Peptides against a protein of PDB entry 4ASU. Designs and how they scored, part 171

Target 1, 270 residues: chain A of PDB entry 4ASU
Amino acid sequence: ATLKDITRRLKSIKNIQKITKSMKMVAAAKYARAERELKPARVYGVGSLALYEKADIKTPEDKKKHLIIGVSSDRGLCGAIHSSVAKQMKSEAANLAAAGKEVKIIGVGDKIRSILHRTHSDQFLVTFKEVGRRPPTFGDASVIALELLNSGYEFDEGSIIFNRFRSVISYKTEEKPIFSLDTISSAESMSIYDDIDADVLRNYQEYSLANIIYYSLKESTTSEQSARMTAMDNASKNASEMIDKLTLTFNRTRQAVITKELIEIISGAA
Target 2, 83 residues: chain B of PDB entry 4ASU
Amino acid sequence: FTFASPTQVFFNSANVRQVDVPTQTGAFGILAAHVPTLQVLRPGLVVVHAEDGTTSKYFVSSGSVTVNADSSVQLLAEEAVTL

## One batch from the design tools (peptide; made by RFdiffusion4, then SolubleMPNN)

Design b2_p19_4_s4 (from b2_p19_4, 6 letters changed)
Fold by OpenDDE base, seed 3:
Structure b2_p19_4_s4 (fold): chain B 270 residues (1-270), chain C 83 residues (1-83), chain A 19 residues (1-19)
Amino acid sequence: as target 1 above (270 residues)
Amino acid sequence: as target 2 above (83 residues)
Amino acid sequence: ALEEAIRAALEAAAERARA
């Protein structure tokens, strides 16, 4: 490589390092906010899931329609956040298909679609875009829930797959159940909740769906920002190492050029 | 007893004596060992009676309330404010 | 565009660092 080439590369990497450092700081700020907002959201979301855990809602085996909701965002540069969700979605879809179930997919965030489009395009019902620019709100979750309920796809059971936040250095891809109104209303374990008005149950289910989506979005966002912060830190370190290596190469190359020029001068070949 | 909105937690696995909730079918009081039920909230007042006799009032918008067989209660409001 | 550029640059840098 010529000195000019090395210099150009150095400049480029230095610029990238500046960007990654800046992005790290932005991600750190967003993470701090997300983590703070996750605390109540987790209580809220886990509270919503309590019914399903305690009632042990089961879907009859003869019911074949399964919905998979993958939760991520539109934004990249966050390590394995998107690929982790996509991997679990693929695994779940394959397992369900092997069990003879019909599988449809909803992507929350464009990255899910980007990863799964080639292999699962026919299974996609809808992809929600414009996710991750702003912290998710309950309103956002409600919109997603409403669109799902109005999609016309009569699923029996579903799975929402998202990254649960553990710590600044750890997340885990998890799955939570989603049940249709019919599945909830017909579940034997729900018999203890007798005499519930059908309209009440419908409304309750709508809230439940919105609640779990909201919870998943908050977990996902926190995980994503943390992962992005880590990714940008790693990128900055990698850039630093590369700068050091290129600087050494530059110095060696410069010495070689000087030596060559000196030889040319001494030899009169110049 | 858990009472939360998406943005705020008021009670987290707390022991309370009674919770009065406004539901679409009417306001009712949730006591210890209340029968399992599911309800949806209408805009109105929530009154929490603590074991120590303290009473707290909240205004809630929409949401849900769940009373489980194990006597756990989840009151989940879309919006809630302390009064 | 910036993210893609950063990703591409980082990947290119990683590939070059491994070479």
Scores: peptide ipSAE 0.041, ipTM 0.885, DockQ to the pose 0.013
Fold by OpenDDE base, seed 2:
Structure b2_p19_4_s4 (fold): chain B 270 residues (1-270), chain C 83 residues (1-83), chain A 19 residues (1-19)
Amino acid sequence: as target 1 above (270 residues)
Amino acid sequence: as target 2 above (83 residues)
Amino acid sequence: ALEEAIRAALEAAAERARA
């Protein structure tokens, strides 16, 4: 490589490093906000899931329609955030299909569709786009919940798959159950809940779904921003190492050029 | 007893004497060992009676309340403010 | 577009560093 080539490459990598450092700072700011907003959201979301855990709602085996909701975002450069969700969605879909279930998929965030479109395009009901630009609100979750409930797809049971935030360096892909109104209303374990009007139960289920979606979005957002921050930090470090290596190569090449020129001068003076 | 909105936690697994909630069917008090039930909140006042006799008042917009067989209660409001 | 460009640049840089 010529000195010119090395110089051009150095300039390019230095520019990339500047970009990755800037992106790290942006991700860090978004992470800090997301983490603060996750604290109450987690209490809220876990509270919403408490019924399903305590009532041990079971779906009859003869019921075949299963809905998978994958939660991520539209934005890239966040490590394995999207692939982790997609991987678990694929696994769950395969397991359910093997059990003779009909599986439909909803993607929250365009990245899910981008990963699964070739293999699972026929199973997609809808993909929600424009996820990840702004922190998710309860209103956003409600819109998703309402669209799902009004989609006309009469699922019996579902799974929402998302990345749960653990720490700045760790997340875990998790699955939480979603139940249809019919499944809840017919569950034997629900008999202990007295004097539940059908309209009340319907409204309750709407809130429950919105609550779970909201919770999943908050967990996903925090995980994503943390992962992006880490990815950009790693990229910046890698760029730094590459700059160091190329600088050494540049110096060696420069010395070689100087030596060659000196030899030519000496040989020509001869 | 857990009482939270999407953005704020008021009570997290706390022991309380009584919680008065506004539901679509009317206001009712949740006491210790209340029968399991599911209700939807209407806009109104939530009153939390602590074991020490302290009473706290909140306004909620909407949401849900769950009373489980284990006497755990989840009050989840879409919006809530302290009064 | 910018994210894709950054990704492509990072990948290209990584490939060149391995060569």
Scores: peptide ipSAE 0.029, ipTM 0.884, DockQ to the pose 0.013
Fold by OpenDDE base, seed 4:
Structure b2_p19_4_s4 (fold): chain B 270 residues (1-270), chain C 83 residues (1-83), chain A 19 residues (1-19)
Amino acid sequence: as target 1 above (270 residues)
Amino acid sequence: as target 2 above (83 residues)
Amino acid sequence: ALEEAIRAALEAAAERARA
């Protein structure tokens, strides 16, 4: 490698390092906000899921339509955030198919589509884009919920798959259940909730879906920003190591060039 | 008793004497050992009566309320403010 | 576009560092 080549590479890596450091700081700021906003969102979302946990709603085996909602974002450079969700979606889809279920997929965030489009294109109902630029709001979740309910796919049960935030260094891909109105209405365990008006139950289910989606978005966002911060830190460290190695190579190459020039001068081979 | 909006928590697994909620079918009071029910919220006033006699008032927009067999209550409002 | 470029550059750099 010529001195020029090494210098060019050094400059390139140094520029990348500056970018990754900047992105780390941006991710850190977004993470701090996301974590603050996750606290109430978690209480809210877990509260919404409490019914399903306590009622132990079961879908009859004869019900075959299953909806998988994968939650991530449009934005990359966040480690395994998207691939983790996609992996679990694939696993769940395969398991359900093996059990004789019909599976349809909704992607929240374009990255899910990007990963799964080739293998699962026929199963995709819709992909929600423009996710991750700003913090998710309840309004965003409501839009997603509404679109899902209006998709025309009459699912019996579903799975929402997202990354739950554990700590700044840890997230876990999790699955939470979603149920259709018909499944909830027909569930034997719901018998203890006497005389629920059909309209009330429908509205309740709509809120429940929006609540769960909102919760998943907040968990996902917090996990993503944390993972991005870590990824950018790792990238910056890797760049630093490469800079050090290239600097050593540069110094060695420079000395060799100088030596060669001196020999040419001494030998008169101008 | 849990009472939260997407952005704020007012009560988290708290013990309260009574909660008055505005529902689409009418306002009702949730007391200890209330029968399990699911309701949707209408815009209106939530009144929380604490065990110590303190009364707190909130305005809520829409949402849901769940009373479970174990006497746990989840009041989830889309928007809520303290009055 | 920028993020993709950064990713591509980082991946290319990582591959070159392993070689």
Scores: peptide ipSAE 0.048, ipTM 0.892, DockQ to the pose 0.013
Fold by OpenDDE base, seed 5:
Structure b2_p19_4_s4 (fold): chain B 270 residues (1-270), chain C 83 residues (1-83), chain A 19 residues (1-19)
Amino acid sequence: as target 1 above (270 residues)
Amino acid sequence: as target 2 above (83 residues)
Amino acid sequence: ALEEAIRAALEAAAERARA
């Protein structure tokens, strides 16, 4: 490589490093906020899931329609955040198909669709875009829930797959159940709740779905921002190492060029 | 007893004497060992009676309340404010 | 667009570093 080429590469990498450092700081700020907002959201979301855990709702085996909701975002540069969700979605879809279930997929965030489009395009009902630019609100979750409920797909049960935040260095892809109104209404374990008006139960289920989606979004966002921060830090470090290596190469190349020029001068003067 | 909104937690697995909630079917008091039920909240006043005799009041918008067989209660409001 | 550009640049840089 010529000195000019090395210089150009150095400049490029330095610029990238500046960008990655900036992105790291932005991600750090978003992470800090997300983590704070996750605390109450987790209590809220886990509280909503408590019924399903305590009631141990079982879906009859003859029910065939299963919905998978993958929760991620539109934004890249966050490590394995999207691929982890997609991987588990694929696994779940395959397992359900093997069990003779009909599987439909909803993607929250465009990245899920981007990964699964080629292999699962026929299973997608809808993809929600514009996810991840701003922190998710309960309103956002409600919109998603409403769209799902109005989609016309009469699922029996489903799964929400998302990254649960553990720490700044750890997340885990998890699955939580979702149930249709019919499944809940017909569940034998719900008999202890039988004095419930059908309209009340419907409304309750709408809230439950929104609550779970909201929770999943908050977990996902926190995990994503943390992962992005880490990814940008790693990128910045890698850039730094590359700059050092290229600088050494530059110096060596410069010396070689000078030496060559001197030899040519000496040889031409003879 | 858990009482939370998406943005704030008021009670987390706390022991309380009684919680009065506004539901679409009417306001009712949740006592210890209340029968399992699911209800939807209407806008109104939530009153929490603590074991120490203190009473706290909250305004809630919409949401849900769950009373489980194990006497656990989840009051989940879309919006809630302390009064 | 920026993220894609950054990704592309990072990938290109990584490929060049491996070469």
Scores: peptide ipSAE 0.040, ipTM 0.888, DockQ to the pose 0.013

Design b2_p19_5_s1 (from b2_p19_5, 9 letters changed)
Fold by OpenDDE base, seed 2:
Structure b2_p19_5_s1 (fold): chain B 270 residues (1-270), chain C 83 residues (1-83), chain A 19 residues (1-19)
Amino acid sequence: as target 1 above (270 residues)
Amino acid sequence: as target 2 above (83 residues)
Amino acid sequence: REEELRRAREEFTAAILAA
């Protein structure tokens, strides 16, 4: 490589390092906010899931329609955040298909569609875009919940798959159940609950779905920002190492060029 | 007893004497060992009676309340403020 | 042009992340 080539590459990598450092700082700020907002959201979301855990709602085997909701975002450069969710979605879809279930998919965030579209295009009901530019709100979750309920797909049971935040260096892809109104209303385990009006139950289920989606979005966002911060830090470090390596190469090449020029001058071959 | 909104936690697995909630079917009091039920909240006042005799008041917009067989209660409001 | 530049930067960043 010529000195010019090395210099051009150095300039390019230095520019990339500046970008990755900037992105790290942005991700760090977003992470700090997301982590603060996750604390109450987790209590809220876990509280919403308590009914399903305690009531042990079961879907009859003859019911075959299953909905998978994958939760991520539109934005890349966050390590394995999107691929982890997609991997678990694929696994769940395959398991359900093997069990003779009909599977439909909803993607929250464009990255889910980008990964699964080619292999699962026929199973997609809808993909929600414009996820990840701003922190998710309960309003956003309500819109998603409403769209799902109005989709016309009458699922019996579903799974929401998202990354649960553990720490700044760790997340875990998890699955939580979602149930249709019909499944909840017909569940034997729900008989212990006092005479519940059908309209009340419908409204309750709408809140429950919105609550779970909101919770999943908050977990996903926190995990994503943390992972992005780490990814950008790693990228910055890798860029630094490459800059050091290329700088050494530049210095060696420069010395070789100077030596060659001196030899040419001394030999009179120029 | 858990009482939370998406943005704030008021009670987390706390023991309380009584919780008065405004529901679409009417206001009712949740006492110890209340029968399991599901309700949805209407805009109104939530009153929490602590075991020490203290009373706290909250305004809620909407949401849900769950009373489980194990006497656990989840009050989940879309919006809630302390009064 | 800005989108192409963005894509090129993303590809390069991805390459750095993969290395």
Scores: peptide ipSAE 0.021, ipTM 0.873, DockQ to the pose 0.015
Fold by OpenDDE base, seed 5:
Structure b2_p19_5_s1 (fold): chain B 270 residues (1-270), chain C 83 residues (1-83), chain A 19 residues (1-19)
Amino acid sequence: as target 1 above (270 residues)
Amino acid sequence: as target 2 above (83 residues)
Amino acid sequence: REEELRRAREEFTAAILAA
């Protein structure tokens, strides 16, 4: 490579490093906010899931329609955040198919679609875009919940898959169950709640779904921002190493050019 | 007893004597060993009676309340404020 | 032009992340 080529590459990498450093800082700010907002959101979401855990709702085996909701975002450069969710979605879809279930998929965030569209295009119901630019609100979750409920797909059981935040250096992809109104209403374990008005139960389920989606979004966002910080830090370090290597190459090449020129002068070569 | 909104936690697995909640079908009090039930909240006043005799009041917009067989209660409001 | 630059930067960043 010529000195000009090396210089051009150095300039490019330095510019990329500036971008990655900037993105790290932005991610850090978003992470700090997300982590704060996750605390109440987790209590809220876990509280909503408590019924399903305590009631031990079971779906009859003859029911075949299963919905998978993958929760992520539209934005890349966050390590394995999206691929982890997608991987678990694929695994779950395959397991359900092997069990003779019909599987449909909803993607929250465009990245899910980007990863799964080629292999699972026929299973996608809808993808929600515009996720990840701003912190998710309960309003956002409610919109998603309503859209899902109005989609016309009459699932019996479902799974919501998202990254649960553990720490700044750790997240875990998890799955939580979702149930249709019919499944809840017909569940034997719900008999202790039998005196519940059907309209009340419907409204309750709508809240539950919104609550769970909201919770998943908050977990996902916190995990994503943390992962992005790490990814951008790693990218910045890698860029730094590359800059150092290229700088050494530049210096060596420069010296070689100088030496060659001196030899040509001494030798009388044109 | 857990009482939270999406943005704030008021009680987290706390022991309380009684919780009065406004539901779409009317207000009712949740006491110890209350029968399991699911309800939807209407806008109104929540009153929490603590074991020590203290009473706290909250306004809620909407949401849900769950009373489980194990006497655990989840009061989940879309919006809630302390009064 | 801006989109092309963004894409190029993202691709380059991804390459750095993969290294």
Scores: peptide ipSAE 0.021, ipTM 0.876, DockQ to the pose 0.015
Fold by OpenDDE base, seed 4:
Structure b2_p19_5_s1 (fold): chain B 270 residues (1-270), chain C 83 residues (1-83), chain A 19 residues (1-19)
Amino acid sequence: as target 1 above (270 residues)
Amino acid sequence: as target 2 above (83 residues)
Amino acid sequence: REEELRRAREEFTAAILAA
């Protein structure tokens, strides 16, 4: 490599390092906000899931339609955030298919589609884009819930897959159940609940879906920002190491060039 | 008793004496050992009666309320404010 | 061009992260 080539590469890497450092700071700020907003969202979301946990709702085996909702975002450079969700979605889809279930997929965030579209295109119902630019709101979740309910796919049971935030250095891909109105209404375990009006139950389920989506988005966002912060930090460090290596190479190459030039001058070959 | 909105938690697994909630079918009071039920909130007033006798009032928008067999209650409002 | 630059940056960053 010529000195010019090395210099260009150095300049490029230095610029990238500046970008990664900046992105780290941005991610850190977003993470801090996300983490604060996750606290109430978790209480809210877990509260919404309490019914399903307590009632132990089971879907009859003869019911074959299963919906998988993968939750991530549109934005990259966040480590394994998207691939983790996609991996679990694939695994779940395969398991369900092996069990004779029909599986359809919804992606929240364009990255899910990007990863799974080629292999699972026939199973995709819809992908929600424009996720991750701003903190998710309950309104966003409601829109997603509504579109899902209006998709025309009458699922019996579903799985929402998302990254649950554990700490700044840890997330876990998890699955939570979603149930159709019919499944809830027909569940034997629901018999302990007083006579529930069908309209009430419908509305309740709509809120439940919105709630769990909102919760998943908040968990996902927090996990993503944390992961991005870490990724950008690692990138910055790697860039630093590369800069150091290239600088050494530059210095050696420069010396070699100078030596060559001197020899040419002395030998009269110039 | 858990009472939360997406953005704020008012009660988290707290013991309360009574919670009055506005539902689409009407307002009702949730007491200890209330029968399990699911309801949807209508805009209105939530009144929480604490064990110490303190009464707190909240305005809520839409949402849900769940009373479970184990006497746990989840009041989840889309929006809620202390009054 | 900006998108290409963005992609190039992302690819480069990914390469740095993978190295």
Scores: peptide ipSAE 0.024, ipTM 0.877, DockQ to the pose 0.015
Fold by OpenDDE base, seed 1:
Structure b2_p19_5_s1 (fold): chain B 270 residues (1-270), chain C 83 residues (1-83), chain A 19 residues (1-19)
Amino acid sequence: as target 1 above (270 residues)
Amino acid sequence: as target 2 above (83 residues)
Amino acid sequence: REEELRRAREEFTAAILAA
């Protein structure tokens, strides 16, 4: 490579490093906000899931319709955030299909569709786009819940798959259950709950679904921002290493050129 | 007793004497060993009676309340404010 | 132009991350 080529590459990588550093700072700011907002959201969401854990709601074996909701975003450059969710969705779908279940998929965020479209296009009911530009609100979750409930798809049970935030350096892809109104209404374990009319239960289930979706969005957002921050940091470090290597190459090449010129002068060959 | 909105936590696994909640079926008081129930909140006042005799009041919008067999209670409001 | 630049930056960053 000529000195000019090396210089051009150096300039390019330095520019990239500036961009990745800037993106790291933006991700850090978004992460800090997301983490603060996750604290109450987690209490709220876990509180909503408490019923299902305590009531031990079981779906009858003869029920075949299963819904998978994958939660991520539209935004890239966040490491394995999207692929982790997609991988678990794919695994779950395969297991359910092998068990003779009908599987339908909802994607929250366009990245899920991008990954699974070729292999699972026929199983997709809907994909929610424009996720990840702004922090998710309860209103956003309510819209998703409402659309699901009004979709006409009569699932028996479902799973919501999302990345749970552990720390700035760790997330875990998890699954939480979703139950249909019919499944809850028919569950033997629900008999202990007194004075529950059908309208109350329906409304309760609507809130429950919205709550779980909201919780999953908040966990996902926090995980994503932390992963993006890490990814940008890694990119910046990689760029730095490349700059160092190219700088060494530049210096060696420059010395070689000088040496060659000196030899030509001494030899009188110029 | 857990009382939270999506953006704020008021009580997290706390022990309280009584919680008065506004539900679509009517306002009722949740006491110790209350029978399990599920209810939906209507806009109104929540009154929390602590074991030390202190009383706190909140205004809530929509939401849900769950009383479990183990006497745990989850009060989850879409919006809630301290009064 | 800004979108193209953004895409180019994203692609480049992805390439650096993959490397």
Scores: peptide ipSAE 0.023, ipTM 0.872, DockQ to the pose 0.016; fails the geometry check

